# Ledger of designs, part 73: peptides against a protein of PDB entry 7SID

Target 1, 151 residues: chain A of PDB entry 7SID
Amino acid sequence: LHMYLMLLKELPGEEYPLPMEDVLELLKPLSNVCSLYRRDQDVCKTILNHVLHVVKNLGQSNMDSENTRDAQGQFLTVIGAFWHLTKERKYIFSVRMALVNCLKTLLEADPYSKWAILNVMGKDFPVNEVFTQFLADNHHQVRMLAAESIN

## One batch from the design tools (peptide; made by RFdiffusion4, then SolubleMPNN)

Design b2_p19_5_s1 (from b2_p19_5, 8 letters changed)
Fold by OpenDDE base, seed 2:
Structure b2_p19_5_s1 (fold): chain B 151 residues (1-151), chain A 19 residues (1-19)
Amino acid sequence: as target 1 above (151 residues)
Amino acid sequence: SKPITEEELEKLWEEVEQK
């Protein structure tokens, strides 16, 4: 886990996007790691914070490539799962904070929600609609972070 | 590679969802 997290942390920002093939390689273990540590709030928070760099890479890639769609799909599935469980009150505020940052970054990468759509239990949820829900979060800091992100 | 399927998603989070 630690080694994997370090690799995610070392990802460059949108200024230096990685080849999509490399992004895919980094995403391959993600779902498994999330599964193994799904009950660990701290690990989940850390994962969400580290994958912010992945979002930036996804936004700067060729949207028409198969690899891009694959990477986006894998990433969005994980984000969707975290969001879904957030709705079920399974994650503490610090995890929700990290999730909001991911959603914010998604909207920055895809302002028109062309691909930034969460599919959860067979239903599509545009990230912009999902994001606005955090304006009504029960925790003050989450609401504030969401509010800051809309300006 | 392929996107995570609905079945995989359910398996991934089933225990957390039931807590």
Scores: peptide ipSAE 0.082, ipTM 0.710, DockQ to the pose 0.476; fails the geometry check
Fold by OpenDDE base, seed 3:
Structure b2_p19_5_s1 (fold): chain B 151 residues (1-151), chain A 19 residues (1-19)
Amino acid sequence: as target 1 above (151 residues)
Amino acid sequence: SKPITEEELEKLWEEVEQK
């Protein structure tokens, strides 16, 4: 876990995007790591904060390439799982804050949710619609972050 | 690249199943 988190943390920012092939390699173990530590709030928060760089990379890539679509699919599946568990009240506010930041970054890259669509339990949920749900979050900081993202 | 497996996804929301 420590080594993987270190790799995620050291990802370059939006100014220096990674090749999509490298993004794919980093995404391969992501779902497994998230699954193993799904009950650890601090680890989940850390993962979500680190994958912000991945979101930025996905938004800057050629959306018509197969590799981009594959990376988007893998990433969105993980985000969808976190969102689903959030709705089931499994995560504290700090994890929800990190998730909202991921969703915000997705909306910046895809404001109309053309590709940013969460598929959970066989149903499609556009991120722009998912995002509005956090405006009614029980925690004030989550609501504030969501509101700031709209402005 | 290989997409994430259904098994991995199932493990992610195992907490919901144990609810």
Scores: peptide ipSAE 0.065, ipTM 0.684, DockQ to the pose 0.419
Fold by OpenDDE base, seed 5:
Structure b2_p19_5_s1 (fold): chain B 151 residues (1-151), chain A 19 residues (1-19)
Amino acid sequence: as target 1 above (151 residues)
Amino acid sequence: SKPITEEELEKLWEEVEQK
């Protein structure tokens, strides 16, 4: 886990995107790691903060590439799981803050949710619709972050 | 690259399914 988190942390941003092949290699174990540590709030927060770099890389890639679609799908599956478990009140505010930052970054790359769509239990939820739900979050800092992100 | 398998997806939703 330590080594994997360190690798995620070192991903470059939009100014210098990684080759999609490298992004895919880093995403391969992500779902397993998230599932294994889904009850650990600190690990979940750390993962969500680090995968922000992945979203930035995805926004700079060719959207018509099969590898790009695969990377987007793997990422969105994990984000969808975190969002759904958030609705079940499984995560504290600091984890929800990290999730909102991920959703904000997705909206910056895809403002109209053309590809940023969460599939949960066989149903599609566009990220722009999901994001607005955090404007009514129980914690004031989450509401503030959501409100700032749409301006 | 290998996509997320159905088994991995089911594992992510384990807590939801066991409510």
Scores: peptide ipSAE 0.078, ipTM 0.699, DockQ to the pose 0.341
Fold by OpenDDE base, seed 4:
Structure b2_p19_5_s1 (fold): chain B 151 residues (1-151), chain A 19 residues (1-19)
Amino acid sequence: as target 1 above (151 residues)
Amino acid sequence: SKPITEEELEKLWEEVEQK
């Protein structure tokens, strides 16, 4: 886990996108890691903070590539799982803030949710609609963070 | 709404792994 988290942390941002093949290799263990540590708030927060680099890379990629679609689909499903469990009140505010940052980054790349669509339990949820739910979050810091995207 | 059950959670993560 530690080595994997270090690799995620050192990913280049939007200015220096990785080849999609490398992104796929990094995403490969992500679902398993998230599943294993789904009840560990600190690990979940760390993962969500580090995958911001992945979101930035995905936003700069060609949507017509099969590898891009595969990477986006895998990533969005993971985010959807975190969102679903957030609705079930499984995560504390600090984890929700990390999730909002991911969603905010997605909206910066795709404001109208053309590709940023979460699929949870067989149903599609556009990220722009999902994001508005955090404007009514019970924690003031989460609401404030979500409101920053309106500017 | 009721909280997600362990079985439902497992099903959710199985979907993640299959994509």
Scores: peptide ipSAE 0.052, ipTM 0.661, DockQ to the pose 0.072

Design b2_p19_5_s2 (from b2_p19_5, 7 letters changed)
Fold by OpenDDE base, seed 1:
Structure b2_p19_5_s2 (fold): chain B 151 residues (1-151), chain A 19 residues (1-19)
Amino acid sequence: as target 1 above (151 residues)
Amino acid sequence: MKPITFEELEELFKKIEEE
């Protein structure tokens, strides 16, 4: 876990996007890690904070490539799971804030949710719709963060 | 809010674990 988190942390930002092939390799273990540690709030928060770099890379990639679609799909699967569990109050506010930051970054890359769509149990949820739900979050800091993100 | 069932949780993570 530590090694993987370190790799995620050291990812370059939007200014220096990785080749999509490298992004795919980094995403490969992500699902398993998230699944294993889904009950650990601190680990989940850390993961969500670090995958911000992945989102930035996805936004700078060639949208027409198969690798991009694959990477987007894998990433959105994980985000969808976090969102659903968050909606069911399985995560504390700090984890929700980290998720909001991920969603914010997704919307910056895809404002109209053309590709940023969460599929959860057979239903599609555009990220822009998902994001607005956090404006009504029970925790004031989450609401504030969401509100600031749309200004 | 309805709590997520074990079966629903398993379904959510099934696709995660299979990738």
Scores: peptide ipSAE 0.025, ipTM 0.577, DockQ to the pose 0.075
Fold by OpenDDE base, seed 2:
Structure b2_p19_5_s2 (fold): chain B 151 residues (1-151), chain A 19 residues (1-19)
Amino acid sequence: as target 1 above (151 residues)
Amino acid sequence: MKPITFEELEELFKKIEEE
């Protein structure tokens, strides 16, 4: 786990995106790691903070590439799972903060939600629609962070 | 590779919870 988290942390930002093939390699174990540690709030927060770099890479890629669609799909599945579990009140505010940051970054990369769509339980939810739900979060810092993204 | 579906991820969660 620690080695994997270190690799995610060292992922280049928007200025120097990795080849999509490399991004896919990093994403391969992500769903399993998230599943194994879904009840560990600190690990979940750390993962969500580190995958921000992945979003930046995905935002500058060619959407017509099969690898891009694959990477986007894998990432969005994980985000959808975190969102779903958030609705079930499984995560503390610091994890929700990290999730909101991911959603904010997704909207920055895809303002029109062309690909930033969460599929949960067979239904599609555009990230912009999902994002508005955090404006009513019970924690003030989460609400404030969500409000910043729409201004 | 085909992206993992949400249903597959839920199944992974279920397996872990049952262990």
Scores: peptide ipSAE 0.047, ipTM 0.648, DockQ to the pose 0.869
Fold by OpenDDE base, seed 4:
Structure b2_p19_5_s2 (fold): chain B 151 residues (1-151), chain A 19 residues (1-19)
Amino acid sequence: as target 1 above (151 residues)
Amino acid sequence: MKPITFEELEELFKKIEEE
């Protein structure tokens, strides 16, 4: 886990995006890692914070490429899972904060939710719609972050 | 390559929880 988190942390931003193939390799274990540590709030927070770099990379690639769609899909699956579990009140505010940051970054990369769509249990949820739900979050800081993100 | 679906991820969660 530590090594993986370090790799995520060291991922270059949008100024120097990684090849999508490298992004895919980085994303491969993500679902499993998230699954294994889904109940560890600190780990989840850390993961979500670090995958912000992945979002930036995803936004720099051609959306029509298969690799891009694959990477986007894998990432969105994870985000969708976190969002779903958040709705089930499984995560504390700090994790939700990190999730909101991810969603914010997604919206910055895809403001019209062309690809930023969460598919949860067979239903599609555009990130912009998902994001607005955090404006009504029970925790003050989450609401504030969400509000600041759209200001 | 086909990404893992949410349902598959949920199943994974469930499986791990059962362990």
Scores: peptide ipSAE 0.049, ipTM 0.646, DockQ to the pose 0.837
Fold by OpenDDE base, seed 5:
Structure b2_p19_5_s2 (fold): chain B 151 residues (1-151), chain A 19 residues (1-19)
Amino acid sequence: as target 1 above (151 residues)
Amino acid sequence: MKPITFEELEELFKKIEEE
């Protein structure tokens, strides 16, 4: 786990994106790792903070590439799962804040939610629609972060 | 390679919870 988290953390930002093939290799074990540690709030927060680098890489890639679509799908599946479990009140505010940051980064990369769509139980939810729900979060810091992200 | 679906991920969560 530690080594994997380090690799996620060390991904370059938007200025110097990795080849999509390398991003895909890092995403392959992500769903399994998230599943194994879904009850560990600190690990979930760390994962969500580190995958921000993945979103930045996705935003600089060719959207028509098969590898890009694959990477987007892998990432969005995980985000959708975290969002779903958040609705079931499984995560504390610090994890929800990390999730909001992921959604914010997605909106920066895809302001019109052309590809940033969460598919949960066969239904599609554009990230911009999902994001507005956090404006009504029970925790003030989550609401504030969501509100600041709109500007 | 086909990306994992939400339903598949949910099933994985369920399996881990049952262990």
Scores: peptide ipSAE 0.048, ipTM 0.646, DockQ to the pose 0.848

Design b2_p19_5_s3 (from b2_p19_5, 7 letters changed)
Fold by OpenDDE base, seed 4:
Structure b2_p19_5_s3 (fold): chain B 151 residues (1-151), chain A 19 residues (1-19)
Amino acid sequence: as target 1 above (151 residues)
Amino acid sequence: MKPITEEELFELFKEIEEK
């Protein structure tokens, strides 16, 4: 886990996107890692903070590429799971903050949720609709972060 | 390495939650 998280942390940001093939390789173990550490708030927070680099890379890639679609699908599966468990109040505010940052970055890359759609248990939820739910979050910092993103 | 599907992911989360 530690080595994997370090790799995610060192990913180039939005100014220097990685080849999509490299992004795919990094995403392969992500779902499994998130599943294993679902109950660990600190690990979940760290994962969500580090995958911001992945979101930025996905947003700058060719959306018509097969590799891009595969990467988007793998990533959105994990984000959908975090969002679903957030609705069940399983995560503390700091984890929700990290999730909002991920969703914000997705909306910056895809404002109309053409590809940024969370499929949770067979139902589609566009990220632009999901994002507005955090405006009513119980924690003031989460509400403020969400509000800043809307403005 | 093949990533797990959405269905498999939620099954795993459900299993973890129930323990």
Scores: peptide ipSAE 0.044, ipTM 0.651, DockQ to the pose 0.409; fails the geometry check
Fold by OpenDDE base, seed 1:
Structure b2_p19_5_s3 (fold): chain B 151 residues (1-151), chain A 19 residues (1-19)
Amino acid sequence: as target 1 above (151 residues)
Amino acid sequence: MKPITEEELFELFKEIEEK
């Protein structure tokens, strides 16, 4: 876990996107890691904070690339899982805030949710629609963060 | 909402886990 988190942390930002092939390799173990530690709030928060770099990389990639579509799909599956578990009140506010930051970054890259669509239980949820739900979050800091993100 | 089951969680990650 530590090594994987370190790799995620060291990802370059939007200014220096990784080759999509490298992004795909980094995403490969992500599902397993998230699943294993789904009940650990601190680990989940850390993962969500670090995958912000992945979102930034996805936003700067060639949208017509098959690898880009594959990476987007894999990433969105993980985000969808976190969102779904959030709806089930499985995560504390600090984890939800980290998720909101991920969604915010996605919307910055894809404001109209052309590709940023969460598929959960066979249903599609555009990220812009999902994001607005956090405006009504039970925790005031989450609501504030969501509100600030749309200004 | 209904509590998520392990089976449902598996389905959520199925797309990634099968690759």
Scores: peptide ipSAE 0.031, ipTM 0.621, DockQ to the pose 0.077
Fold by OpenDDE base, seed 5:
Structure b2_p19_5_s3 (fold): chain B 151 residues (1-151), chain A 19 residues (1-19)
Amino acid sequence: as target 1 above (151 residues)
Amino acid sequence: MKPITEEELFELFKEIEEK
C-alpha cells in the first residue's frame, strides 16, 4: 500500500502529463486498493488526495483515445463508489472534502460532464449534478469548499 | 497483476456497495 500511494503521489500535474499507458498502469490496482481499505478513513482520504494528479493527467489527454476512455472509466468507477458510500454516510467530512476536490478537478477538465458521469447501480449521474449536492452537506467546511469551486 | 476489465470493475464496485 505504501509504495502504491507513493507512486500515485509522484504523478506529474497538468503541466507535464504522463503517457496514458503509464496512467493506466497506476490505475489498475486502484479499485482493489479502495475496496480493501474502504472502511479506513485516513487511507481513503490519502487515496482521494493522490488521485487528483490522475485527473489532471486525464484532462490533457486525447479524449478520442481508447486508453483515455479506459482510464476515465476506471477512475469514475472509484469516484462513483466513494460518492455512493458518502450518501450512505460512511465517510467523515475530511474524506468528503477530498472527494469534492476530485469532483472539482473533474469539472475543470469537463465542465459540461460530457464524459464525467458516475454510473451507480445502473444509473448515470453527471458530475455537475452530483457536485451540487455537496452545497447542502452537513459540514460547513464541505459546503464552503463546494461553493468556492463554483466560482 | 492481470488487467481488470470493465465488467470486473463493475463487480468490484458492487462489492464496495454491498459490504
Scores: peptide ipSAE 0.031, ipTM 0.640, DockQ to the pose 0.266
Fold by OpenDDE base, seed 2:
Structure b2_p19_5_s3 (fold): chain B 151 residues (1-151), chain A 19 residues (1-19)
Amino acid sequence: as target 1 above (151 residues)
Amino acid sequence: MKPITEEELFELFKEIEEK
């Protein structure tokens, strides 16, 4: 886990995107790691903070690439799961903050929600619609962060 | 490798919850 988190942390930013093949390799264990450590708030927070770099990479890639679609799908699956569990009140505010940052970054990468759509339990939820739900979050910092993304 | 599906992911989560 620590090695994996270290690799995620060292991902380059938007200015220097990784080849999509490398992004895919980094995403491969992500779902399993998230599932395994679902109840560990600190690990979840760390993961969500680190995958922000992945979102930046995805936003710079060609949408027509199969690898891009696969990477987007893998990432969105994880984000959808975190969002779903957030609705079930499974995560503390700091984890929700990290999730909101991921959603914000997704919208920055895909302002028109062409691909930034969460599929949860067989239903599609555009990230912009998901984002508005955090405006009513019980924690003031989460509400404030969500509000900043709208302006 | 095929990415894990949403259904598979939730199934994994469910298994963890049930333990």
Scores: peptide ipSAE 0.047, ipTM 0.655, DockQ to the pose 0.631

Design b2_p19_5_s4 (from b2_p19_5, 8 letters changed)
Fold by OpenDDE base, seed 1:
Structure b2_p19_5_s4 (fold): chain B 151 residues (1-151), chain A 19 residues (1-19)
Amino acid sequence: as target 1 above (151 residues)
Amino acid sequence: MKPITEEELEKLFKEIEEK
């Protein structure tokens, strides 16, 4: 886990995008790691904070390539899973804050929701619409962050 | 490589929920 988190942390941001093949390799174990540590709030928060750089990198990629679509799909699968578990009240407010920041970054990378769409149980949810759910979050800081994201 | 399918996504959710 530690080594993987370090790799995520070292990922270059928007200014220095990685080849999509490298992004795919980085994303490959992500779903398994998230699943294994889904009950650890601190680990989940850390993962969500680190994948912000992945979003920034995806936004600078060739959007028409198959590898880009694959990377987007792998990433959105994980984000969708976190969102789903959040709806099931599995995460504390600090993790939800990190998730909202991730969703905000997705929307910044894809303001028209061309690819930033979460699919949950066969239904598509554009990321901009997902913020509406967090406007009604039980924690005031989450509501505040969500409100900032829609402006 | 193709993006994850809807079936695979559902399977992942199931795995996350059950393990």
Scores: peptide ipSAE 0.090, ipTM 0.705, DockQ to the pose 0.453
Fold by OpenDDE base, seed 5:
Structure b2_p19_5_s4 (fold): chain B 151 residues (1-151), chain A 19 residues (1-19)
Amino acid sequence: as target 1 above (151 residues)
Amino acid sequence: MKPITEEELEKLFKEIEEK
């Protein structure tokens, strides 16, 4: 886990995107790691903060590429899982803050949710619709972050 | 590597929810 988190942390941003092949290699174990540590709030927060770099890389890639779609799918699977468990009140506010930042970054890359769509139990939820739910979050800092992100 | 399918996604969510 330690080495994996270090690798995620060192991903470059939009100014210097990684080759998609390298992004895919890092995303392959992500869903399993998230599932294994889903009850650990600190690990979940750390993962969500680190994968922000992945979204920045995805926004600079050819959207018609099979590898890009694969990377998007791997990432959206994880975000969808965190969102689903958030609806079941499994995460504290600091984890929800990190999730909102991920959703914000997705909307910056895809403002109209053309590809940023969460699929949960066979149903599609565009990220722009999912994001607005956090405007009514129980914690004031989550509401504030959500409100700032749409302005 | 092929993209994740809807069936695979549903299976993953089930596994995440039940563990």
Scores: peptide ipSAE 0.082, ipTM 0.697, DockQ to the pose 0.379; fails the geometry check
Fold by OpenDDE base, seed 4:
Structure b2_p19_5_s4 (fold): chain B 151 residues (1-151), chain A 19 residues (1-19)
Amino acid sequence: as target 1 above (151 residues)
Amino acid sequence: MKPITEEELEKLFKEIEEK
C-alpha cells in the first residue's frame, strides 16, 4: 500500500500528462485498494488526495481513445463507490472534503459531465448533479468547499 | 492483484446496504 500511494503522489499534473498506458497500469489496483481500506478514514482521505493527479491527467487526454475510456471508467467506478458510501454516511467530513476536491477537479475538466458520469448499481449519475448534493452537506467546511466551485 | 470487477463492486454495495 505504501509503495502504491507513493507512486500516486508522484504523478505529474495537468501540465505534464502521462501516457495513458501508464495511467492504466496505476489504476489497475486502485479499486481493490479502495475496497480493502473502505473503512479506514485516513487511508481513504490519502487515496482521494493523491488521485487528484489522475483526474487532471485524464482531462488532458484524447476522449476518443479506448485506453482513455477504460481509464476514465476505472476511475469513475472508484469515485462512484466513495460517493455511494458517503450517502450511507460512512465517511467523516475530511474524507468528504477530499471527495469534493476530486469532483471539483472533474467539473473543471468536464463542466457539463459529458464523460464524468458515475455509474452506481447500474444507474448513471452526472457529476454536476452529484456535486450539488455537497452544497447541503452537514459540515460547514464541506459546504464552503463545494460553494467555491460555483465561482 | 486483479482489479475488482464492476459486478464485484456491486455485490459489495449490496452487502453494505443490507447492514
Scores: peptide ipSAE 0.054, ipTM 0.650, DockQ to the pose 0.176
Fold by OpenDDE base, seed 3:
Structure b2_p19_5_s4 (fold): chain B 151 residues (1-151), chain A 19 residues (1-19)
Amino acid sequence: as target 1 above (151 residues)
Amino acid sequence: MKPITEEELEKLFKEIEEK
Protein backbone atom coordinates (compact mmCIF):
# COMPACT_ATOMS: atom_id res chain seq x y z
CA LEU B 1 0.00 0.00 0.00
CA HIS B 2 2.67 2.49 0.99
CA MET B 3 4.59 2.08 -2.24
CA TYR B 4 1.45 2.36 -4.34
CA LEU B 5 0.28 5.50 -2.56
CA MET B 6 3.70 6.98 -3.06
CA LEU B 7 3.49 6.30 -6.79
CA LEU B 8 0.06 7.92 -6.99
CA LYS B 9 1.30 10.95 -5.07
CA GLU B 10 4.14 11.49 -7.51
CA LEU B 11 1.86 11.67 -10.55
CA PRO B 12 2.41 14.82 -12.60
CA GLY B 13 -0.38 17.36 -12.99
CA GLU B 14 -2.31 18.38 -16.09
CA GLU B 15 0.54 20.63 -17.21
CA TYR B 16 2.70 17.56 -17.78
CA PRO B 17 0.32 14.71 -18.62
CA LEU B 18 1.52 11.12 -18.54
CA PRO B 19 1.31 8.85 -21.55
CA MET B 20 -1.98 7.00 -21.46
CA GLU B 21 -0.12 3.69 -21.26
CA ASP B 22 1.44 4.78 -17.97
CA VAL B 23 -1.93 5.94 -16.66
CA LEU B 24 -3.40 2.52 -17.45
CA GLU B 25 -0.61 0.74 -15.57
CA LEU B 26 -1.22 2.88 -12.50
CA LEU B 27 -4.98 2.31 -12.65
CA LYS B 28 -4.79 -1.49 -12.89
CA PRO B 29 -4.36 -2.18 -9.15
CA LEU B 30 -6.46 0.79 -8.02
CA SER B 31 -9.82 -0.95 -7.69
CA ASN B 32 -8.31 -3.78 -5.66
CA VAL B 33 -6.50 -1.38 -3.36
CA CYS B 34 -9.68 0.63 -2.83
CA SER B 35 -11.64 -2.51 -2.04
CA LEU B 36 -9.06 -3.81 0.44
CA TYR B 37 -8.91 -0.54 2.37
CA ARG B 38 -12.54 0.55 1.95
CA ARG B 39 -13.01 0.69 5.73
CA ASP B 40 -9.96 2.89 6.31
CA GLN B 41 -11.18 6.46 5.96
CA ASP B 42 -7.70 7.98 5.87
CA VAL B 43 -6.49 5.65 3.14
CA CYS B 44 -9.63 6.30 1.07
CA LYS B 45 -9.20 10.05 1.44
CA THR B 46 -5.55 9.79 0.43
CA ILE B 47 -6.36 7.70 -2.63
CA LEU B 48 -9.08 10.09 -3.78
CA ASN B 49 -6.78 13.08 -3.34
CA HIS B 50 -4.01 11.42 -5.32
CA VAL B 51 -6.18 10.29 -8.24
CA LEU B 52 -7.09 13.92 -8.97
CA HIS B 53 -4.03 13.94 -11.21
CA VAL B 54 -5.44 10.98 -13.12
CA VAL B 55 -8.66 12.88 -13.85
CA LYS B 56 -6.65 15.79 -15.21
CA ASN B 57 -4.64 13.44 -17.41
CA LEU B 58 -7.79 11.81 -18.77
CA GLY B 59 -9.24 15.19 -19.71
CA GLN B 60 -6.20 16.04 -21.84
CA SER B 61 -6.18 12.79 -23.80
CA ASN B 62 -7.77 11.76 -27.07
CA MET B 63 -11.20 10.59 -26.00
CA ASP B 64 -11.65 8.55 -29.18
CA SER B 65 -8.76 6.19 -28.44
CA GLU B 66 -9.27 2.74 -26.99
CA ASN B 67 -6.67 3.34 -24.29
CA THR B 68 -8.43 6.51 -23.17
CA ARG B 69 -11.76 4.71 -22.93
CA ASP B 70 -10.11 1.92 -20.96
CA ALA B 71 -8.54 4.36 -18.52
CA GLN B 72 -11.81 6.26 -18.19
CA GLY B 73 -13.67 3.04 -17.48
CA GLN B 74 -11.29 1.88 -14.77
CA PHE B 75 -11.25 5.27 -13.10
CA LEU B 76 -15.03 5.73 -13.27
CA THR B 77 -15.51 2.29 -11.74
CA VAL B 78 -13.56 3.37 -8.67
CA ILE B 79 -15.40 6.69 -8.43
CA GLY B 80 -18.68 4.84 -8.80
CA ALA B 81 -17.77 2.49 -5.97
CA PHE B 82 -16.92 5.37 -3.64
CA TRP B 83 -20.12 7.16 -4.62
CA HIS B 84 -22.18 4.04 -4.01
CA LEU B 85 -20.66 3.48 -0.57
CA THR B 86 -21.14 7.18 0.20
CA LYS B 87 -24.86 6.75 -0.43
CA GLU B 88 -24.72 3.85 2.00
CA ARG B 89 -23.24 6.27 4.57
CA LYS B 90 -19.95 4.42 4.80
CA TYR B 91 -17.64 7.44 4.57
CA ILE B 92 -17.01 10.45 6.79
CA PHE B 93 -17.15 14.01 5.49
CA SER B 94 -13.43 14.26 4.70
CA VAL B 95 -13.70 11.33 2.29
CA ARG B 96 -16.83 12.83 0.73
CA MET B 97 -14.93 16.11 0.31
CA ALA B 98 -12.22 14.31 -1.62
CA LEU B 99 -14.84 12.57 -3.75
CA VAL B 100 -16.54 15.88 -4.57
CA ASN B 101 -13.18 17.25 -5.68
CA CYS B 102 -12.81 14.32 -8.05
CA LEU B 103 -16.32 14.87 -9.41
CA LYS B 104 -15.64 18.59 -9.80
CA THR B 105 -12.52 17.86 -11.81
CA LEU B 106 -14.47 15.44 -13.99
CA LEU B 107 -17.09 18.11 -14.68
CA GLU B 108 -14.39 20.60 -15.62
CA ALA B 109 -13.12 18.13 -18.20
CA ASP B 110 -16.58 16.96 -19.27
CA PRO B 111 -19.26 19.51 -18.28
CA TYR B 112 -22.07 17.67 -20.04
CA SER B 113 -21.08 14.18 -18.85
CA LYS B 114 -20.56 12.83 -22.34
CA TRP B 115 -18.05 10.28 -21.05
CA ALA B 116 -18.11 10.97 -17.30
CA ILE B 117 -20.87 8.49 -16.50
CA LEU B 118 -20.87 6.23 -13.46
CA ASN B 119 -22.14 2.76 -14.20
CA VAL B 120 -23.15 1.09 -10.95
CA MET B 121 -25.06 -2.18 -10.80
CA GLY B 122 -25.95 -1.93 -14.48
CA LYS B 123 -27.34 1.60 -14.24
CA ASP B 124 -25.83 4.77 -15.72
CA PHE B 125 -25.47 7.89 -13.61
CA PRO B 126 -24.11 11.00 -15.33
CA VAL B 127 -21.63 12.78 -13.07
CA ASN B 128 -23.37 16.14 -13.53
CA GLU B 129 -26.50 14.60 -12.00
CA VAL B 130 -24.60 12.72 -9.30
CA PHE B 131 -22.80 15.90 -8.32
CA THR B 132 -26.01 17.76 -7.44
CA GLN B 133 -26.71 15.22 -4.70
CA PHE B 134 -23.83 16.61 -2.67
CA LEU B 135 -25.58 19.99 -2.49
CA ALA B 136 -27.81 18.33 0.08
CA ASP B 137 -25.03 16.59 2.02
CA ASN B 138 -25.43 16.46 5.80
CA HIS B 139 -22.08 18.13 6.41
CA HIS B 140 -21.85 21.88 5.75
CA GLN B 141 -18.33 21.75 4.30
CA VAL B 142 -19.39 19.18 1.71
CA ARG B 143 -22.39 21.30 0.71
CA MET B 144 -20.19 24.38 0.46
CA LEU B 145 -17.60 22.65 -1.70
CA ALA B 146 -20.32 21.35 -4.00
CA ALA B 147 -21.90 24.79 -4.26
CA GLU B 148 -18.55 26.42 -5.06
CA SER B 149 -18.12 24.01 -7.95
CA ILE B 150 -21.33 25.21 -9.59
CA ASN B 151 -20.34 28.91 -9.48
CA MET A 1 -6.91 -3.11 -24.19
CA LYS A 2 -10.31 -4.07 -22.85
CA PRO A 3 -12.30 -1.60 -20.76
CA ILE A 4 -13.35 -2.62 -17.27
CA THR A 5 -16.38 -4.89 -17.43
CA GLU A 6 -19.59 -5.11 -15.44
CA GLU A 7 -18.35 -8.40 -14.04
CA GLU A 8 -15.26 -6.68 -12.64
CA LEU A 9 -17.46 -4.01 -11.07
CA GLU A 10 -19.68 -6.64 -9.50
CA LYS A 11 -16.64 -8.41 -8.13
CA LEU A 12 -15.42 -5.18 -6.55
CA PHE A 13 -18.76 -4.55 -4.86
CA LYS A 14 -18.97 -8.15 -3.75
CA GLU A 15 -15.59 -7.85 -2.11
CA ILE A 16 -16.63 -4.59 -0.47
CA GLU A 17 -19.78 -6.16 0.97
CA GLU A 18 -18.23 -9.43 2.15
CA LYS A 19 -15.00 -8.28 3.79
Scores: peptide ipSAE 0.089, ipTM 0.696, DockQ to the pose 0.488

Design b2_p19_6_s1 (from b2_p19_6, 11 letters changed)
Fold by OpenDDE base, seed 2:
Structure b2_p19_6_s1 (fold): chain B 151 residues (1-151), chain A 19 residues (1-19)
Amino acid sequence: as target 1 above (151 residues)
Amino acid sequence: SEARKKELEEKIQKFLSSE
């Protein structure tokens, strides 16, 4: 875990995107790692904070490439799982904050949710629709973060 | 890719079922 988190931490931002092949290589084990630590709030928050850089990479890439589509799928799978568990009230506000930041970044890259669609349990949830749910979050900081993203 | 789609579905299912 620590080695993997270190790799995620060192991902460059939007200003210097990684080759999509490298992004994909990092994303492939992500779901498994998240699954193992799904009950650890701190680890989940850390992971979500680190993958913000991945979203920025995805937004700059050629959306028509096979690797980009694969990377998008790998990432959205993880976000979808976190979203689902959030709906089941499994995560504290700090994790939800990190998730909102991911969703915000996704919407910046894909404001019309053309590719940013979460698939959970066989159902599709456009990120823009998912995002609006956080405007009614029970925690004021989450609501505020969501609100500032709208304005 | 259907193969990729299946893989991703399996991953999310594993994630959610691990509770």
Scores: peptide ipSAE 0.356, ipTM 0.856, DockQ to the pose 0.719
Fold by OpenDDE base, seed 1:
Structure b2_p19_6_s1 (fold): chain B 151 residues (1-151), chain A 19 residues (1-19)
Amino acid sequence: as target 1 above (151 residues)
Amino acid sequence: SEARKKELEEKIQKFLSSE
């Protein structure tokens, strides 16, 4: 875990995009890692904070390439799982804050949810529709974070 | 790709069904 988190931590942001092949190598094991630590709030928060760099990187890539679509799919798989578990009230507000930041960054890259669509149990959930639900989050800080992302 | 869709769906299911 520590080594993997270190790799995610050191991932360059949007100003220094990585080759999509490298992004894919980082994303492919991500779902499994998250699954192992799904009950650890601190680890989940840390992972979500680190993958913000991945979203920023994806936003500057060639969206027409197969590798880009694959990377998007791998990432959205993880976000979809976190979203689903959030709906089941498995995560405290600090994890939800990190998730909202991921969704915010996704919307900045894809405001109309052309590719930013969560697929959970065979059903599609566009991120822009998912995001609005956090405006009604039970925790005021989550609501505030979601609200400031709109304006 | 249908194969990719299946793979991603299986990953989600594995994540959500973890012990």
Scores: peptide ipSAE 0.370, ipTM 0.862, DockQ to the pose 0.659
Fold by OpenDDE base, seed 3:
Structure b2_p19_6_s1 (fold): chain B 151 residues (1-151), chain A 19 residues (1-19)
Amino acid sequence: as target 1 above (151 residues)
Amino acid sequence: SEARKKELEEKIQKFLSSE
């Protein structure tokens, strides 16, 4: 577990995109790792900041491949869980900031939420609709970050 | 894809139910 977190911290930036196969290998255990640390605000923030690079990789890939769809699903599963817990007021503003950055990157790649749809408990939540909710966030910095993403 | 959806749903539920 600690080894995985260390590997996650060493993810390359956008300047060095990962092959989709490598992205999948990292994403598959991610939900389990996040689950174990769901109550640790600092760890959640760190994870979300690091997986931001994965989102950028997804946006640059061929969206028609099965591997890409699989990677999208694995990632959106994690984001959906974080979104749900955020809606239940489980996370402080710094974690929500990191989540907004992930959602922002998704919208840049898929502005009409054709594939960027969060599925939580059998219900679909398009990211563009989810994102607008952060414009009304209780914390001013979260609202500001969300507003910057619109322009 | 249906199997994938089921797998992902199970992961979400596990995440949300974690103590």
Scores: peptide ipSAE 0.366, ipTM 0.861, DockQ to the pose 0.637
Fold by OpenDDE base, seed 5:
Structure b2_p19_6_s1 (fold): chain B 151 residues (1-151), chain A 19 residues (1-19)
Amino acid sequence: as target 1 above (151 residues)
Amino acid sequence: SEARKKELEEKIQKFLSSE
């Protein structure tokens, strides 16, 4: 488990995208890891910050490939869970900041939420609609980050 | 695929039900 976290921290940025098969290998365990640490704010923040590199990789890949769709699904599953727990007020502002950064990166790759759709308990939530809700976040830094992403 | 959708749904449920 700690080895996985170390690997996640070493993900390359947008300038050096990973092969999609490597991205999938890292994403498949991600949901399980997040579930184990869901109540640890610092770990959740760290994970969300590191998976930003994954989103950047996804945006540069062939969007029509099955592997890309699989990777997108794995990632959106995790983001959807974090979104749901955010609605239940489980996370402090610093974790919500990290989540907004993930959503921002998703919208840069998919501005109209054609594939960036969160599915939670059988209900769909387009990321562009989810994102706008952070404009009304209780914390000023979260609102500012969301607003800066739109302009 | 339907199998993939089911797998992802199960992952969400496991995440949200965890202690």
Scores: peptide ipSAE 0.351, ipTM 0.854, DockQ to the pose 0.702

